# Ledger of designs, part 56: peptides against a protein of PDB entry 3S8F

Target 1, 157 residues: chain A of PDB entry 3S8F
Amino acid sequence: VLTLFVAVPSLMTAFTVAASLEFAGRLRGGRGLFGWIRALPWDNPAFVAPVLGLLGFIPGGAGGIVNASFTLDYVVHNTAWVPGHFHLQVASLVTLTAMGSLYWLLPNLTGKPISDAQRRLGLAVVWLWFLGMMIMAVGLHWAGLLNVPRRAYIAQV
Target 2, 166 residues: chain B of PDB entry 3S8F
Amino acid sequence: DEHKAHKAILAYEKGWLAFSLAMLFVFIALIAYTLATHTAGVIPAGKLERVDPTTVRQEGPWADPAQAVVQTGPNQYTVYVLAFAFGYQPNPIEVPQGAEIVFKITSPDVIHGFHVEGTNINVEVLPGEVSTVRYTFKRPGEYRIICNQYCGLGHQNMFGTIVVKE

## One batch from the design tools (peptide; made by RFdiffusion4, then SolubleMPNN)

Design b1_p11_7_s4 (from b1_p11_7, 3 letters changed)
Fold by OpenDDE base, seed 5:
Structure b1_p11_7_s4 (fold): chain B 157 residues (1-157), chain C 166 residues (1-166), chain A 11 residues (1-11)
Amino acid sequence: as target 1 above (157 residues)
Amino acid sequence: as target 2 above (166 residues)
Amino acid sequence: MTSLEAFLESL
């Protein structure tokens, strides 16, 4: 019940953020149904990181609803599914947001922009992190559905 | 300009809200799909039953491992299982193939897991509460019981065995 | 810039 109550404001927030991104993209010259996405500042790790985190959070959020389901809990509870969910929520969204925040915060605090090399490195880091997290998350969710237990070093499959 | 910006934002929000409604149905469909493809059956929770964890080892149906398997009908058994740090009793649990087995599981110490490989049996075992799980083993052989809830230093080695006899 | 382009740029 609590999870479902939290889900409502979370969804509202998500769509508000999406609306803001669309607006920003259109202000940057993006047109059409999806052209605004391309117009977003994908060259800035301070932008890319949290956005990737948000993208990872979508399936994680859906998983949260699954985990809160009385019926579905019997399938996924205490399996590898659970850490898969956690890694999407924490290791993807929270961590990437933190990473991205640093790329925004430090230049603003110091008054000095990041170098091009730092920018490029930042982009590499956040994309590689996201990729790795998605691979792991998919694997963990899959393993969970195969009844691989959580907190055990052995599995039948 | 501010008013125009606000109006534009509202328009986009409405669009995304419409999208959200559509996605709601997608999520429902995905949940339904998951239920249909990944559930080997639901083991319903039984009535909440409580026991005193401080005395469960001394008296009652869990006290003697030799008396843990009780025939309750022609093809029905109740097995009183203790999950403890760090193992299960009785161990092995011997049951006949094809019989309906009602596991009554509790703990005298801390929370444990009771995950039986090759089955959909996966429950947490709380001190002071009795977990009830009903299952029929269709195939003979050995089924490993795994503790999937951290319970201390020996957690990783906490295993049991169910032996299903023909 | 696309996501792919941004990634490639980072290399």
Scores: peptide ipSAE 0.012, ipTM 0.771, DockQ to the pose 0.015
Fold by OpenDDE base, seed 3:
Structure b1_p11_7_s4 (fold): chain B 157 residues (1-157), chain C 166 residues (1-166), chain A 11 residues (1-11)
Amino acid sequence: as target 1 above (157 residues)
Amino acid sequence: as target 2 above (166 residues)
Amino acid sequence: MTSLEAFLESL
């Protein structure tokens, strides 16, 4: 139990970001418990990408607590569960944040705004990436719980 | 107004922090629930046992694969297993159905995995340390041992077999 | 049983 409190600083950081998003959404006219979410700029891939990354990071973070648990780690260690966790933490949050950053960075570096077609394509890419990552991550976690080994090309199940 | 904005941000931060702490306790509760309801979630760790990886092949209980399976009681066995690049010894490991088997596993070279399909046996094997796993095979047949820790060029082909006899 | 239900049962 005491070890799990190590997660507090990480949670503080993550939810500070969420607080900033809520504030921004409310400034954009969002009201109520969830109205601020709808008010966020979902038409901008530079915004959507890291937010989707955050969404994927939530179950990944929960998995981090599982992995840090002595008894539960024995169940999941070196199974497909571990790659599943990484694909949520790195391939979702970090990668999507990087992708989103590019949608901001490139126009600023070149001095040219992205076209509407490029914007729509960017949205498609980000959403498809997220969908793929979620499917893969769920599959890997599920397989891990079914005792599919990591770093093996075969499994009994 | 910068002051108003700052105050608003702080209010939201406090709310989210409270939520985060609540979720932490939910996760702790879920872990506790899992431990209470699922036996697979409770695996006791043994005491750390050391061995010299440079001599483990020459002397001691791992030295002779023919003597690797030792009966320690009427329905109890200890099996001394070496995981090495790139295989296991003895191979196959032959044990009786229904007997309590204590696996003592170590490595003479690098870190390996010891993952037995169809069981909850899944441990890393470190040179200089002895991994101890207790298991009772209820079903006869062949159980494949898989290395799930990268150990070199032959890692993907590193397999063993446990044969459970009726 | 849905795939989601099966997954939840595996947890």
Scores: peptide ipSAE 0.017, ipTM 0.798, DockQ to the pose 0.094
Fold by OpenDDE base, seed 1:
Structure b1_p11_7_s4 (fold): chain B 157 residues (1-157), chain C 166 residues (1-166), chain A 11 residues (1-11)
Amino acid sequence: as target 1 above (157 residues)
Amino acid sequence: as target 2 above (166 residues)
Amino acid sequence: MTSLEAFLESL
């Protein structure tokens, strides 16, 4: 149980970022409990990508706490649950953050803004990526709970 | 104005930090619930048992696959299993239905997995350590052992069989 | 238009 405190710094960081997003949304005119979300720049792939990564990171982080549990690890360890967790953490958060960073970095380095076509394509890419990752991650977690082994091409459920 | 903005930011941060702590307690509570309601299906971590991986094939209870299944009492058996690159011994492992089986699993070479389909048996096997798993097979038949830890080029083909006899 | 809406329109 005490091992769960290892998650505190990560949780603090995650929710601090969320706080920053709320503040930004409110500065952009969003009001109410959820109105600030709508006020965020959802037309910018440099913003959308890392935010989608953060959203995927939430269930992944919860899963990380589960994985760190001595008792619960007996159920999930070396099952499809684990790669499900990885894909939420690395393939969603890290990858989408990297994608978003490129959408910010390249225009700044070149001095050329992205075209509207590139912007729309970027939005499509990050949303498709996120959707695919969520489907795969949910499937892997489900399979893991059904005792599908990790690192095996066959399973009997 | 800047001071007011900073105060507002701090208020939001405090709120979200409070939420994060609350969520932490929720997760702790869930784990506590699991601990409180744990059933006999949970195989506790036993005492760490060590073995020399360099001699385990030559001497001791793992050395002879023909003697790997040892009856230790009425309807109780201990099975000494080696996981190696790339298979298990004995193979098949033959045990009676309804008997309490204690698997003692180790490796002479690298880390392997020991995942038995249709059961909750799923452990890593480390050279120099003995993994102990207790299980009772209620249904006769064949149960496949799968290596779920990468162990080399033949990993994907590393299978064993437990045959449960009536 | 949300990014999701924009994405859906691109399909």
Scores: peptide ipSAE 0.006, ipTM 0.803, DockQ to the pose 0.015
Fold by OpenDDE base, seed 2:
Structure b1_p11_7_s4 (fold): chain B 157 residues (1-157), chain C 166 residues (1-166), chain A 11 residues (1-11)
Amino acid sequence: as target 1 above (157 residues)
Amino acid sequence: as target 2 above (166 residues)
Amino acid sequence: MTSLEAFLESL
């Protein structure tokens, strides 16, 4: 009940953020249906990290609805599916948002801008983190659908 | 102009909210489709049954593992299972192939899991409550029971076996 | 420079 109660407000919030990104991209000269995406600051890890987190949150949020559905939860409950959901919500969205926030916050607090080398390294870290999380999350969700149990070191598949 | 910016933002928000609403209906439709086409061999009982975890080992249908398998009708059985730290009783559980089995599972101590490999049987077992699961084994052989809810230091070694006879 | 290009150059 609680998950379904917050599902609609969460979707509204997520799509409001998307609307803000579209507005920002168009202000930066992006045009057309998708041109605004290309106009966003993809060279800044403080921007890229939370956006990748939001992308991971899309399947995670859909999974939340599955986990909250009585009949569907019976299939996935206490399987590898649940850790897969957690890694999308916490290890992707929350962690990448925190990483992005730090890439913005630390230079502002110290008064020292990051070097170009540090910026490129930051982009590598964020993209590699996202890639690793997506591989692991897809694997865990797939394993969960194959009835691999949670909190067990063995499984018959 | 701030007013112009607000108007532009509202236009984008309206578009994205419309998309959001459309996606909500898509998700509802997908859930409905899944429910309409999904055939599950395990049916959980909706009736809440309670038991005293402090006496369940001494009296009642869970007290004697030798009497845990009860024939309730033609090709129909009820199996009274205890999940405890750290194992299951009876162990092994012996049932006939093709029979309708009603598992009634409870715990005398802490919360455990009851996950049967090779099946869709997967329930939590709470002290003071009886978990009821209905299943029919179509293939003979051994099925491993795994605890998938952390229950203490011996959790990783908590296994049982169901033996399905021809 | 794109994010992908920057990523590849950082390797």
Scores: peptide ipSAE 0.017, ipTM 0.777, DockQ to the pose 0.014

Design b1_p11_8_s1 (from b1_p11_8, 7 letters changed)
Fold by OpenDDE base, seed 5:
Parts: sequence; structure tokens; C-alpha cells
Structure b1_p11_8_s1 (fold): chain B 157 residues (1-157), chain C 166 residues (1-166), chain A 11 residues (1-11)
Amino acid sequence: as target 1 above (157 residues)
Amino acid sequence: as target 2 above (166 residues)
Amino acid sequence: SAADRLRELLE
């Protein structure tokens, strides 16, 4: 009950953030239904990181609702599904947001912008992290559906 | 103008809220799909039963592993299982093929898991509570019981066996 | 304005 209750304001927040992104993209010259996405600053790891985190949070959030389901809990509880969910929520959203925050915070605190090399490296790190996390998350969710147990080094599958 | 900017933001928010509503229906549909395709994993919950974990080893149906398997009908058995640090009793659990088995599982110490490979049996075992799981083994052989809830230093080695006899 | 500030932050 509590999880489902929290899901509502969380969704509202998520879509508010999305609205802000759309607004920002349009301010940057983006037009049309999706053109604003391309107009966002994808060359800035401080932007890319948290956005990728948010993207990973979407399936994770949906999974949270599944995990909170009385009936579906019997399917997924204490299987690899649960770690998959956690990695989307924590290792994706939280971690990427932290990474992105550093790319914004440090330059602002020091007054010195990051070099182009640092920027490119940052982008590489963030995208690779996201890719790896998505692969792992999909694998864990899949394994969970195949009844691979959580907290065990062996499985019949 | 700040006022105009706020109005614009509100317009975008309204649009995204409409989208959010649509997505809610998508999520509901996905949940429904999952239920339809993975119903085999559902184990209905039984009545909540309590037991004293401090005395469960000394008295009652869990006290003697030799008396753990009780025939309750022509093709029905109740098995009183203890999950403890670090193992299960009785071990092995011997049951006949094709019989309806009611597992009554509890713990004398800490929380454990009771995950039977090759089955949809997957429950947590709490001290002071009795977990009830009903299952019919259609295939003879050995089924491994795995603890999937961390219970201490020996957690990774905590296994049991169910032997299904023809 | 808020819009102008946002543009500045994103430049």
C-alpha cells in the first residue's frame, strides 16, 4: 500500500522533470514533438549522466509496482529480479546522478571549466556505465523470471 | 517575462501529465501480461500461524525429525520442516510421488529462505511464524532446497534435499 | 526572466 502510494508522487515528479527537459530543449531551439530532445546538451556529461539515470529509473519504477503487487510478489520475491530492480534504481539513477553532479559541481566550485578531454572522457564513462547497467539489469530480471534465487551462488537454470 | 515562462512550463506539465496517465495504463497492461504469463509461480498464502521459536525444537510436531512426515490422508501428507542455521530438518525429506504435500515450515533461530529448485516453492521462514506451502511433486527424484535469505556465516552452504519416491 | 536564466545555465 505504501509503495503504491509513493508511486503516484514519484511519477508526478518524474514527468515534471521531463516537462522541464522539454522546456529547456525548446529554449535551445528544438522544435516539434521530439526535436527538443536533440536540442538538449548531450555533449555535457553533467547533463547526460542524470538523464540516463532517469531513463533507467523508468523500467525500475515500473518494476517497483510489480514488486509491490500482492500476486506478482510470489513470482519475483527473493529472486534475481529484485537485484535487477535495485540496480536500476540505485546503481543507475543514484549513481549516474552522483556522477553527473560531480561534473557540474566541481567546475562551479573551482571556477574552472573541465577540459575538452575530460568532457569526452566523462561522456564515455557515463554512457558505458549506463550500457553495462542496462545489460546487467535485463539479465537479472530475466534470470529472476526463470526462478534464479537471490543470495545464492547456484541455480538449476 | 517570468509570468509567461511559468505559463509555458505549466502547459508542458499538463501535456506530460496526460502522457503519464497513458503510461499508467501501459504499466497496468504490462502487469496484467506478467500475471497471465507467470501464474505458475504463484503460491497462495495460507493462514497465519504462530509458534514459539524457543520451544519448537523440544516439543510439538517439529521436535522429532523422524515424525516430521505425517500422513493426513490417502494421498496427502504434512511435513513439518525446520529451517535453522544452517540446514533443514528432516534432511532428506522423503515424500511419495503424486501425493499432496503440505509443508509446515518454521525456524527456531533467524529468518531463512525455503526455495525448492524445480518448483515454485519459494517462501521466507520467520521465527515465530509457520509458513504453509502446498505442492504435489509430479516427478520423482531429488529436489534441492536453497536458503535465499541471508542468515549468517553459513548461509551459502545451507541446503536441504527433498526426495520424491515413486 | 526564468527563461533567460535557464538559457544562460545551459550555454
Scores: peptide ipSAE 0.000, ipTM 0.771, DockQ to the pose 0.010
Fold by OpenDDE base, seed 4:
Structure b1_p11_8_s1 (fold): chain B 157 residues (1-157), chain C 166 residues (1-166), chain A 11 residues (1-11)
Amino acid sequence: as target 1 above (157 residues)
Amino acid sequence: as target 2 above (166 residues)
Amino acid sequence: SAADRLRELLE
């Protein structure tokens, strides 16, 4: 029961970040309910990477609530579901945030801005990473629901 | 200007906070719905039972694999299973079809998994604790037991078999 | 201002 209360500060944090994004988008000229999203700097891999991580974190966070639920955890525990959750949380959010941080940090540390080619390559990398991770995560969650065990090379299905 | 900016940010934060609370209730509602509609087949948590892992192999119901299957009623059995590095005993576990089987599972060494394919039996096995799982096999045949908790170098080869007889 | 700093950061 107490474990589920962890969802409260987590959601508060997540939506606070969303609020910051909305504010930023509106400052950049975005208007309306969704126009602020389009106004965000989607041409910058340092921005896109962590945002994609956040997007992956949404289903991961929902899964966190499932995993924290005593009854529901019984269904998914030690199945492929759990690695699916980890890959959304660690390999998506954390990793993409780290990638995004590097795209910002390295140019600043070296004093050399990234070239346009490097920028485009960076965008390709983070989008492909996100796509691949979503495919993998969906597959793992699906397999988990089919009772495929984790930490095993063989399964019933 | 700074004050206006802060007020604007605060307004967005309040809106998203309200949304977050709403979503929290949605998730709780979804969990409640799931529990209300999909309660069939859920294995209830057993009572906490303790055992000494250092002596479990020498004395008690887990000591002799040949005596591991105990009939406790007309159509009821208790099976005392050891999960160890790296296997299960008894192996195979032989039980009759249609009987209510109570598995009492423990470990003499490290944490293992007890995942039975084709069933909803999936528990961790901790040294010093007894995991209790109740299940009735409706179909005869062989059911593979898989260790789904890493337990050492031989983890990947740690399998068992439950044979359900007609 | 905070708004200006944010714009600068996102440019």
Scores: peptide ipSAE 0.000, ipTM 0.786, DockQ to the pose 0.011
Fold by OpenDDE base, seed 2:
Structure b1_p11_8_s1 (fold): chain B 157 residues (1-157), chain C 166 residues (1-166), chain A 11 residues (1-11)
Amino acid sequence: as target 1 above (157 residues)
Amino acid sequence: as target 2 above (166 residues)
Amino acid sequence: SAADRLRELLE
């Protein structure tokens, strides 16, 4: 009940953020149904990181609804599915948002802009982090559906 | 300019909100489809059943492991299982192939898990409560019981066995 | 196969 209660406002918030991104992209010269996406500042790790976090949050949020469903939760509860969900919500969304915030905050606090080399390194870190988290999350969800238990060092599969 | 910007934002929000509403129905449909196509497996009991964890080892249906398996019908059994630190009782649990088995599981000490490999049997076991799960084993052999809820220093070694006889 | 195992668990 609690999860389903927060699901509606969370969806509203997520799609409001998406609307803001579309608006920003169009202000930056993007046109058409998808042109606004390309117009966003993909060269800035402070932008890329939280956006990738939001992308990870989409399947994570859907998984939250699954976990809150009585019949489906019986299948996935205390399996590898659960840590898969956590890695999307915490290790992807929260962590990437924090990383992105750091890339914005440090230059502002120190008064020193990041170098081009640091910017490129930051982009590499954020994208590699996202890729690793997606691989692990897919693996954990898959393993969970195959009845791999949580908090156990062995499995039949 | 600010008013125009707000109006534009509102238009985008309306579009995305419409999309969100559509996705909500998609998710509901997916859940309904899953429920409709899932026609076999473990059925949990919906009623609350309580037991005194301090006396469950001394009296009642869990007290004697030799009497834990009770035939309740021609092809129906009830198995009274204790999950404790650190194992299961009885061990092994012996049941016939093809019979409807009702597991009544409780704990005398702390919270444990009851996860049977090769099946969708997966419940938490709370002291003072009886977990009920219904299952029919279609294949003979040995099924390992795993504790998937942390229960102490011996948690990682807490295993049991269900032996299904032909 | 993994697919067969999944089907068995979800049926």
Scores: peptide ipSAE 0.020, ipTM 0.794, DockQ to the pose 0.242; fails the geometry check
Fold by OpenDDE base, seed 1:
Structure b1_p11_8_s1 (fold): chain B 157 residues (1-157), chain C 166 residues (1-166), chain A 11 residues (1-11)
Amino acid sequence: as target 1 above (157 residues)
Amino acid sequence: as target 2 above (166 residues)
Amino acid sequence: SAADRLRELLE
């Protein structure tokens, strides 16, 4: 229980970010419980990338709580569960945030807006990246629960 | 109206905070459930036992692999295992079916893993520290030991075998 | 500057 108190600031931060997205969506004309989501700029890879990263970070964060548990760590430690966790955290959130940042930064630094083709390609890249990360993460977590070891090329199951 | 705007924002913030708190309780509940239903499978951490990694190969219970399996009771054994670059000693480890086995594992060189397939035995092995794991093999056969902690160029080939005899 | 170098690379 005490260990889980460490998660409180992280959860508060995460949901504050979510609240900011809700506010932004509502300012853009979104209404209702979920209408604000549709109102967000999903046509901009600079927005989509970090948001997808945040979405991947949710199960990763939950897994972080599990990993931090003294008891539950006996189950998951040094299994495929662990790389499943940090791929959500690093390869999803950090990487997608970096990708999204570049989609904003490069046009800003050069003074040249990205073309429509580049924009569409960017959207495809970040969505495919996210999809791949989710598939891999689910697989790794599943394998981890089946006691597939980390840092090994073989497993019983 | 600024007041109305602040009120609305506050409502949203309260909602998200409430959700955050709810999720915290969900996670606590999941942990509690796991503890309540899986207590029998949990081996609590014991007292930290130290050993000198520079002499462990030369003296003490890990020095002779032929004497690594020690019967401590009618159906109880202690097995002194070395994890080293790149293998395990003794190899194979031979133990009786149904006996309570206490593995005492250490390393003379670098950090290794000790993952036994088909079991819940999965510990890191640190030089200077003795890892203690208790397990009873219910089924005879061979159980592969896998190193799941990177330990060098031969890490991927570092395997051992536990042979459980009837 | 770094920005100038970046502009040159992206032209």
Scores: peptide ipSAE 0.000, ipTM 0.800, DockQ to the pose 0.009

